Peptides against a protein of PDB entry 7RZF. Designs and how they scored, part 172

Target 1, 358 residues: chain A of PDB entry 7RZF
Amino acid sequence: PFQEEHLKQLYKIVPIKDIRNLYVTFPIPDLQKYYKSNPGHYLGHLIGHEGPGSLLSELKSKGWVNTLVGGQKEGARGFMFFIINVDLTEEGLLHVEDIILHMFQYIQKLRAEGPQEWVFQECKDLNAVAFRFKDKERPRGYTSKIAGILHYYPLEEVLTAEYLLEEFRPDLIEMVLDKLRPENVRVAIVSKSFEGKTDRTEEWYGTQYKQEAIPDEVIKKWQNADLNGKFKLPTKNEFIPTNFEILPLEKEATPYPALIKDTAMSKLWFKQDDKFFLPKACLNFEFFSPFAYVDPLHCNMAYLYLELLKDSLNEYAYAAELAGLSYDLQNTIYGMYLSVKGYNDKQPILLKKIIEKM
Target 2, 358 residues: chain A of PDB entry 7RZF as posed
Amino acid sequence: PFQEEHLKQLYKIVPIKDIRNLYVTFPIPDLQKYYKSNPGHYLGHLIGHEGPGSLLSELKSKGWVNTLVGGQKEGARGFMFFIINVDLTEEGLLHVEDIILHMFQYIQKLRAEGPQEWVFQELKDLNAVAFRFKDKERPRGYTSKIAGILHYYPLEEVLTAEYLLEEFRPDLIEMVLDKLRPENVRVAIVSKSFEGKTDRTEEWYGTQYKQEAIPDEVIKKWQNADLNGKFKLPTKNEFIPTNFEILPLEKEATPYPALIKDTAMSKLWFKQDDKFFLPKANLNFEFFSPFAYVDPLHSNMAYLYLELLKDSLNEYAYAAELAGLSYDLQNTIYGMYLSVKGYNDKQPILLKKIIEKM

## One batch from the design tools (peptide; made by RFdiffusion4, then SolubleMPNN)

Design b2_p19_3_s1 (from b2_p19_3, 10 letters changed)
Fold by OpenDDE base, seed 5:
Structure b2_p19_3_s1 (fold): chain B 358 residues (1-358), chain A 19 residues (1-19)
Amino acid sequence: as target 1 above (358 residues)
Amino acid sequence: MLPKRPTIPEEVERVLLSE
């Protein structure tokens, strides 16, 4: 395990590829024995959340970060890491200290709110869905994976252990949160901008880097991270499917979409799934407007309208994606196209949200 | 969907996660 002398370190690393990344790393105890509660997954879900009031939403609003990932990673024997990784913008590279401050403000928010059983339940439900409907893996890859994880899990649980959460352990969540402190941090900034500014070379890859101690003043600044009022816990994900009923194939099921409704204002085609037998649907809507393509002005207005609509729906996009739902909005020469895809159970909820923003 | 796990390039991992 890392000693105190190995903590509070900053690494400036020259990458092979033209990438800008920040890695904020915390040594944590080995959590493998706690796989049934998986506190690192709980924290990774919240820290890596992309919804309103999330860490990513705020950092993205500043123009500093494009993407964020949080979670646990295997370490050496007897410990793991919790890592927050962000893709940095050029501007974000200049604001690394402030980015990390925001990370600690979000972590402080998680401490203040305490462990939430409903969030654990959502993680459990999402993982159960992912397990139930996982794609068939290639046998050779799957057997090799299983052989690898047999070292960590009982044989009876080896197929499920990566997915199924069983135990809400707020004590373990708090324990991991207590390790996510500035005094326990190892930071790497990865950028080509450090080329010619390094003084060390890694032996195996020849990676050029500079190692610096993080100043005590900076550590203290992060330790004094206040509650940023912009950070909020996610709202409950209303898109998580709970009904997985598959209707029997009708005797008169058509191999092609059949016209089931024909009115002056609408036509509806339906095709039952005869191949996949999943509790999924694809809803496709084509809207026709005589004004959509009448002139260049109307075309531009229709384009701007959809861009604004997409922006207004961004608050639901991540929650829908997590739940295995997606939507697509496109301009057409006749008007607009809307598609809603994924698990059928909560599609009406997503569709209603879209319509309410239209 | 399972949350994304942090991916670190091996070149960075050796610097950051080594003692």
Scores: peptide ipSAE 0.416, ipTM 0.903, DockQ to the pose 0.619
Fold by OpenDDE base, seed 1:
Order: C-alpha cells, then sequence, then structure tokens
Structure b2_p19_3_s1 (fold): chain B 358 residues (1-358), chain A 19 residues (1-19)
C-alpha cells in the first residue's frame, strides 16, 4: 500500500498520442469483498454524473473539461484506486488546481448530504436492467471472464455478482469518501505540453515524465474546499423502466407498418415487433411545415429552433441515456424529425418532456 | 447502463499506479 511518502504527488506525463488528461487518484482499501454493496460504484455514479448540478456540468460550463469519468479501479493485492479522470481543454490545462478544487467541493457535498438509499436503489435497478438485457457475449470471452471472476465470487453468485446490488451499506460509502481527501491524492497531468520539461523516463514504455510533490499550500487549499452551491445531488431518474412486459403478437400483425390512423393532420403507422421480442419501442415523428425551407431565413430559423430545443433538453439527456432511452431531433427539408428509442415503459415520460419544451 | 469505469493508458498507469 502507498505510504505517506507516495501521496500528494504530481506527475506531468508526455503522452504518445495528442491527448490532454487529468487523473486524480486515491488509494482505497480492497472493496472486492463488498461487491454486494459496491460503495465504489455508488460514488462513481455520483462523481461521474452528467446531469444538472454535477461536477462535469460545472467544469464544462467553465470550458475546462470535455468529459469526466469517476470510479474504482483494481490495484495491486490488498488495495484499489478511486480515480477521477477528465479530458482537459487547452484552457483546462491551465486550471488544473481549480479543477481539482471543484472535485473536492463536490466530494464535500457528498459528505454533507450523506449516503442516499434512493441513489443506491437507482444503481441497483439500472444494474438489474443491464443484467437482464445484457447482449450475448462471445462464448469464449465470456467463459474466460467467468473463470477470472471465480476467484472472487461464490459459484452460485458468479453470474450476477458484477451486476446485482443487494445491500445498502452507508458505512462503506462513508469509509470510501474518507479516503477521497487531498492528503491521499496522486495526480497525473497528461499533455504534450510537457515535452522537453521532464526529467524521468519510465523503464518499460520509455514514457517521459516529471514527478513533483504537491505543495502543502495547494493541499491545504483543497482541504479547505467549501460547499459550492452549484453542486447538487442528481434528481431521481424518472426514466428507469420497471415494466418489462412483452405484449403477445397480435393475429393481425403485419410484417410491415400498418396505417392505424389517418386524419387530415396526421397519419399513424404501427408495426408490432415480430423478431426481437424486447420491451423496447421506436417512436418516429415527422413534422411537416410549409415554412421550414421556404427561404434561407426560415431554414436558419428552423435550425436555430432545433438547436435551442436540444439545448433545453440536455437536462434529461443523461438520465434518459442511463435508463436506456435515447432521442434524436433533426431538421428535414420538410420540417423536423423526432425519434425516441429504447425501453417502452418510460418513453411516454420522455416524449412528454420533449413536447413540453417544443 | 453501468457507469463507465476510468480507463488509463498503460504508459500512464505504470507511472501513476506503480509503487
Amino acid sequence: as target 1 above (358 residues)
Amino acid sequence: MLPKRPTIPEEVERVLLSE
């Protein structure tokens, strides 16, 4: 396990590829024995959340970060890592200290709110959905994976252990949060901008890097991270499916879409699934407007309208994606196209949200 | 969907996660 001398280190690393990444890493205890509660997954879900009031939302609003991932990673024997990884913009590369400050502000928010059983339940439900509808893996890859995980799980649980959450353990969530402190941090900044500014070479890959101790002043700044009022826990994900009923194939089911409604203002086609037998649907809407492409001005206005509509829907996009829903909005030469896809159960909720923003 | 797990390039992993 990393001793105190190995903590509070900054690594400036020259990448092979033209990438800008920040890795904020915390040594944590081995959580493998706690797979039924999976506190690292709970924290990764919140820290890696992309919704309003998330860490990513704030960092994106500043133009510093493009993407964020948080979660546990396997380490050597007897310990793991919790890692927050961000893709840095050119501007973000100049603000790494402030980015990390915001990470600690978000972590402080998680401590202040405490463990939330409803968040655990959402993680449980999402994992159950993912398990139930898991695509068939290649048999050879799957058997090799199972053979590897048999070292960690009872035979009876080995198929489910990676997905099924069973126990809400707030004590373990708090235990991991207590390890996510500035005094326990290892930071790597990965950028070509460090070329010619390094003093060490990694033996195996020849990676050029510089190692520095993080100044005590910077550590103290992060330790004194206040509650940032911009950070909020996510709202409940209303898009998580709960009904997976597959309706029987109708006797009159056609192999092609049938016109089931024909009016002066609308036509509706329906096709029942006769192939996949999944609790999924595809809703496609084509809207026709004589004004959409009448001239360049109207075309640009229709484009701007859809861009604004998409922006207004961003608050739901991530929650929908997590729940296995997606939507698409496109301009067409005749007007606009809307598609909603995924689990059918909560599609009406997402569709309503879209219509309310239109 | 399961949350994405952090992916670290091997070259970075050796520097950052090695003792």
Scores: peptide ipSAE 0.405, ipTM 0.904, DockQ to the pose 0.605
Fold by OpenDDE base, seed 3:
Structure b2_p19_3_s1 (fold): chain B 358 residues (1-358), chain A 19 residues (1-19)
Amino acid sequence: as target 1 above (358 residues)
Amino acid sequence: MLPKRPTIPEEVERVLLSE
């Protein structure tokens, strides 16, 4: 396990690839035995959330970060890491201290709110959906994976242990959250901008890096991270499917879309799934306007309209994606195209939200 | 979809996660 001398370290690393990444890492206890509650998944879900009031949303709003991932990683024997990884913009590379401050402000928000059973339930439900509709793995790879995990899980649970949450353990969430402190941090900044500014070489890969102690003043700034009023817990994900009923194939089912409604203002085609038998649907809407492409002004207005619409829907995009829903909005020469895809149960909710923003 | 786990390039992992 990392001793105190290994903590509060900053690594400036020259990558082989042209990448800009920040890794904020925390040594944590081995959580393998807590797979039924998976407190690291709970924290990874919240820290890695992309909705309004999330860490990523705030860091994106500042132009510092493109993507964020939070979660646990396997370590050496007897410990793991919790890692917050961000893809840095060029500007974000100059604001690493402030980015990490925002991380600790978000972590402080999680401490202040405490563990939420409803968030655990959402994680449980999402994982159950993912397990139920998991694609068939290649037998050889799957067998090797199962053989590897048999050392960690009971035989009866080995197939489900990675997916099925069973126990809400607020105590374990708090225990992990207590390890996510500035005094327990290891930071890596990965950028080609450190080329020629390093003093060490890693033995195995020849990776050039510089190691520095994080100044005590910076650690204290992070320790004194106040509640940032921009950070909020996510709202409940209303897109999580609960009904997975598959309707029987109709006797008159055609292999191609059939016209089921024809009006002066609308045509509707329908094709039942005869192949996949999944509780999924694809809704495709083509909107026609004689004004959409009549002149450059109208074309630009139609473009701007869809960009504004997409921006207004961004608050739902991540929650929908987590729940296995997606939408697409495109300009066409005739107007616009809307597609809604995924689990059919909550598609009407997403469609309603899209229409309410139109 | 399950949240993506952090992926670290091996070159970075050796520096960052080594004792």
Scores: peptide ipSAE 0.423, ipTM 0.905, DockQ to the pose 0.612
Fold by OpenDDE base, seed 2:
Structure b2_p19_3_s1 (fold): chain B 358 residues (1-358), chain A 19 residues (1-19)
Amino acid sequence: as target 1 above (358 residues)
Amino acid sequence: MLPKRPTIPEEVERVLLSE
């Protein structure tokens, strides 16, 4: 396990590829025995969240970060790592200290709110969906994977242990969260901008790097991270499917879409799935307006309208994606196109949210 | 989807996660 002398270290690393990454790493206890509660997954879900009030949303708004991932990683025997990884912009590379400050502000927000059972339940439900609809792995790869995980899980649980959450353990969430402190941090900044500014070479890969102690002043700044009022816990994901019933194929089911409604204002075509037998649907809407493409002004207004609509819907995009839903909005020469795809159960909810913003 | 786990290039992992 890392001793105190190995903590509060900054590594400036020259990558082989042209990448700009920040890795904020915390040594944590081995959580393998706690797989039924998986506190690292709970924290990774929140820290890695992309919705309004998330860490990523704030860092993106500043133009410092493109993507964020939070979660546990296996270490050596007896410990793991919790890692927050971000893809840095060129500007973000100049603001690494402030990015990490925001990470600690978000972590402080998680401490202030405490463990939320509803968030655990959401993680449980999402994992259950992922397990139920996981792709069939190739037999050899799957066998090797199962053989590997047999070392960590009881035989009867090996197939499910990676997915199924069973126990809400707020104590373990707090225990891990208590390890996510500035005094327990190892930071790597990965950028080609460090070329010619390094003094060490890694033995195995020849990776050029510089190691520095993080100044006590910077550690103290992170320790004194206040509650940033921009950070909020996510709202409940309304889009998580709960009904997975597959309706029987109708006797009169056609291999092509049938016109089931014809009115002066609308036509509706329907085709039942006869191939995949999944609890999924595709809803496609074409809206016609005589004004959409009448002149360049109306075209630009229609474009602007759709961009504003997309922006207003962005709050749902991540939650929908997590739940296996997606939507698409496009301008057409006749008006606009809307598509909603994924699990059918909560599609009406997403559709309603879209229509309410129109 | 399973939550995205942090991916670290092996070259970076050896520097950052080795003792």
Scores: peptide ipSAE 0.421, ipTM 0.903, DockQ to the pose 0.558

Design b2_p19_3_s2 (from b2_p19_3, 9 letters changed)
Fold by OpenDDE base, seed 2:
Structure b2_p19_3_s2 (fold): chain B 358 residues (1-358), chain A 19 residues (1-19)
Amino acid sequence: as target 1 above (358 residues)
Amino acid sequence: MLPKKPEIPEEVERVLLAD
């Protein structure tokens, strides 16, 4: 258990690999007994969100961060960590204090909004999807994993405990948020730029590092993190599948796409899945325009149009990905190509969103 | 997909998370 002297520490670490990472770490109580509510997962989902108004979106817009992950990590017995990890750009390495300020501004936003049951429900639904479609592990690996999990979960729940959320516990979410404070922080900056600037060596790996106390003025700056109006909770993810029905193979199903609609303005081909039997579909659209490539001007306009369309759809990209949906838009010599792939249940919703932006 | 857990290199973990 970290005592007060172990908090508010900054570690500058020389990595073996050429990486630039920031780890903002908070000691938290052991939450293992609360696996049914998993408040660390709730917070990790929000802090690690990539949609509009997210922490990552703001840090990317400044060119400081490439990727962000938030979540709990196991520690010693009776102790865990909550960690926010970012991949730093070269510029971001110069703005670590401001990056952490933005983290605390986002955490302050989470406190101000309070725990949201609908967010918990989304986490629950996403985990249910992940559980339902998890790859079957190899028997030996699976047995070893289960044996490890038996130390943490009742035997009857071992298969589901990692995935199934059952209890919305706003009190536990608030409890964890109360631990995510500047006075409880341990920071590591990992960069080769610290080579030759370290004064300590870790015993086991020979890792070179420097340890410094974070200045009280910096801690106070983070403690006084205001609400940044750019940070918003995510909107509801409309793309999370709830229907997983697999339709029976039709007797007249062809091994190749059949033309099922033929009009002056459209042709439609359909092929039922005869191999995978998953509640997934692939929708592919080719749009033909006689004007798309008639001259260089029209070609450039078509390109610009598609780039603007992609930009306008970016708000849905992460939510679709989380829900196991994807889309692709491409210019073709005849016009435009659109594809929508993934779970079939909410594909019409994504398709409608795309069409509304066209 | 399950949420990505923070990946920490072992050499960093020993510095940052060791007691």
Scores: peptide ipSAE 0.437, ipTM 0.902, DockQ to the pose 0.565
Fold by OpenDDE base, seed 3:
Structure b2_p19_3_s2 (fold): chain B 358 residues (1-358), chain A 19 residues (1-19)
Amino acid sequence: as target 1 above (358 residues)
Amino acid sequence: MLPKKPEIPEEVERVLLAD
């Protein structure tokens, strides 16, 4: 485990690739024995959330961060790391201290709200879906993976241990959250902008870096992170599928889409899946307007409308993606195209949300 | 989809997680 002298350190690292990354790292206890509750996954789900009121949403709104990932990583013997990784913008590289402040504000929000059983249940349900519909792994890779996992899990659980959550353990969530403190932080900033500004070289890769102690004033600033009113827990994900029933193939199933509805204002084509037998559907809508491409003004208005519509739907995009749903909206020369894809169970909910914003 | 785990380049991992 890291000693106190190894904590509150800042590393400025020159990458081989042209990347700008921030890694905020916390030493945590070995959580392997708690795989049934997986408190690191719970925290990673919330910290890495992309919905309204999330850490990423706020950092994106400031133009500082493009992407964010939070989660546990294996460490040396007897400990792990919790890591928050962000892809930095050029502007974000100048605001690293403030980015980390926002991370601690979000962590403080999680402390204030406490562990939520419904969030655990969503993680459980999402993992169950992922497990049920995981692609068939290649036998050789799967065997090697299983052999490694057998060291840590009972034989009967090896196939499921990475996916199935069974136990809500608020005590363990709080325990991990208590390790996510400024006094326990190790920070790495990765950017080519540090070229020629380093004083150390890593032995194995020749990586150029500079190591600095984080000033006590900065640590105190992060320790005194206030509740930021912009941070909120996510709302319940209404898109998580619960029904996986596959309807039987109809006797008159056609190999191509059949016209099943023809009206003055609409045509509906349908093809049943005869190959994959998944509880998934693809809904495609073409909207036709005589005004869409009549002149440059109308074309620009149609474009602007779609951009505004996309913006208004952005609040659902991440929740839908987590649940295995996606949508696409495109301008066409005739009007608009809408596609909704993924698990069929909650597609009507997503479609309704789209229509309500139209 | 399962949340992505943090991926750290090996060069960064050696500096950040070596001790």
Scores: peptide ipSAE 0.424, ipTM 0.900, DockQ to the pose 0.580
Fold by OpenDDE base, seed 1:
Structure b2_p19_3_s2 (fold): chain B 358 residues (1-358), chain A 19 residues (1-19)
Amino acid sequence: as target 1 above (358 residues)
Amino acid sequence: MLPKKPEIPEEVERVLLAD
C-alpha cells in the first residue's frame, strides 16, 4: 500500500510507442469482496461516460483529449487502483493541470449528486445483457479465466459474479469517491516529448522517466475544484433492451428477402432470421432522390446535410452503443442510406430519434 | 456494452503502480 510519501507524485514517462497519455490514479481499498455491488464499476460508468455533460465531452470540446477511460484496476497486496486514462492531443499535453482540474470538478459533481440507484440499475441491466449474450470464449481461455475467478468467488457464483450486480450500496460508492481526492493522486504523463528530460530508468523495461512531487499549490487548486455547470449526470439510457423474445419461424419464411410491400413510393423487403436466433434485427433504408447527384452543388449539399445530421445524432450514439445498437448514415449516388442494427427491442426508439432529426 | 477498463502499457504500469 502506498504511504503518504508516495502520493501526490507526477511521473513523466518516455513511451516506446509514439503515444500521448495521461493516467490519473488513486489507490483504493480492495473492493473484491464487494463484487455484488461493484462500486468501482458504477463510478467507471459515470466517469467514463461519453454522453452530453460528461467529462470526455468537455475535454473533447477543448481539443485536449481524444478518448477517456475510467475504472478500477486490480493492484497488489490487498489494494486496488481507480484510474482515469485519457489520450492527449498535442494541445492537451500543455493543459494537463487543467484536464485534471476538470476531472476533480466532475468527481465533485458526482459527490454533490450522490449515488443514484437508477444508474446502478442501468449498470445492472447492461451487465445482464452482456452476460446473456456473451460470446462463447475459447474453451482454453475460458477455463483459465474461471480458474482465476475461483480464488475470489464462491463456486456457485463464479459464472455470474463478474456480471451480475445485486446490491445497491451507496455507502461503498461514497467510500470510493472519498478516495478520489487530489491528496491521494498519482499522475503519469506519457509522451516522447520527455525524451532527454528524464533522470531515472526503470529496471525491467529500461523505461526512462522523471518523478516529481506535485506542488502543494497545484494540489490545493484541485482540492478547491468547484462545480462546473457543464458537467451533468447522464440521462437514462432509453435503448437498453428488456425484451429478448425470439419469434418462431413463420411457415412461410423464405431463405431470401421477400417483397412484402410494393407501392409507387416504397418497396419493403423482409427476411426472418433462420440461422442465428438472436433478438437482433437489421433495418436498412435506401432513400432515393433525383436531386442527390444532379450536380456538384447538390452533391455537396447532400454531403453537408448528412454530416450535420450525424452531428445532431451524436448525443444518442454512445447510449445506443452501450445498449448494443448502432446506426450508419451514408451518402449514395441515388440519395441516402440508413442502417440501424442490434437488439430489436429498442430499435424503434433509435429510428424515431433519427427520423426526428432528419 | 460494458465500460472499457483502463489499459496501461506494462512499461508505464511498472513506473506508476509499482511499490
Scores: peptide ipSAE 0.420, ipTM 0.905, DockQ to the pose 0.602
Fold by OpenDDE base, seed 5:
Structure b2_p19_3_s2 (fold): chain B 358 residues (1-358), chain A 19 residues (1-19)
Amino acid sequence: as target 1 above (358 residues)
Amino acid sequence: MLPKKPEIPEEVERVLLAD
């Protein structure tokens, strides 16, 4: 376990690849015994959220970060790590202290709101969906994975333990959240810009790095992180499927899409799935407009319209993706194309949200 | 979907997590 002398350290690391990354790392207790509640997954879900009011949304709006991942990682015996990893822009590399301040502001928001059972329930439901529809792994790889998991889980739970949440443990969430403090931080900044500015070499890979103590003034700045009013908990994910019923294959099922509706304003083709037997659907809409390609001005207006529409729908994109839904909007020479794909249960909700923004 | 897990290059992991 890391002693106090190992905490509040900054590592400037020269990568082999041309990457810019920040790793904010917290030593945490070994949570393996708490796999049924998985408090690290709960916190990783919130810290790594990409919706409105998320940490990523704010850092991205500032032009400092492209991507963010938060979660637990296995460590040495008797402890784990909670890690927040961001892909840094060139500008973000200059604002690392402020990026980390925003991380602590978000963590402070999580403390202020306290553990939310509904968020745990969403994690549970999402994991249940992922488990239920897990693709068959290659037998050799699967057996090797199971053998590794047997060291950590009861035999009867080995297949499910990674996915199934069973117990809401707000006490454990708070316990992990209490370890996510500035005094318990190890920071790595990874950039080629540190080339020639390092004084240490890692023995195994020859990685060049510099280690520095984080100044007490910086630690104190992070300790005094106020609530940032831009940070909000995510809203409930409306797109999580709950109905997985598969309709029986009709006796008259066609191998190709059949025209089932033909009107002056619309044609509808339908094909039932005869191969996969999943509670999934693909909805494809082609909209025809005589004005879409009439002249360059109308073409440009149609393009701008779709870009604005996509931007307005961005608030739902992440929630839909988490729930196994996706949408696509494209300009065509005849008008617009819309596709909605994934689990069929909540597709009408997503489609309604799209139409409301149109 | 399961949340993305932090991926750390081995070269970085040895510096950051080896102590």
Scores: peptide ipSAE 0.420, ipTM 0.901, DockQ to the pose 0.608

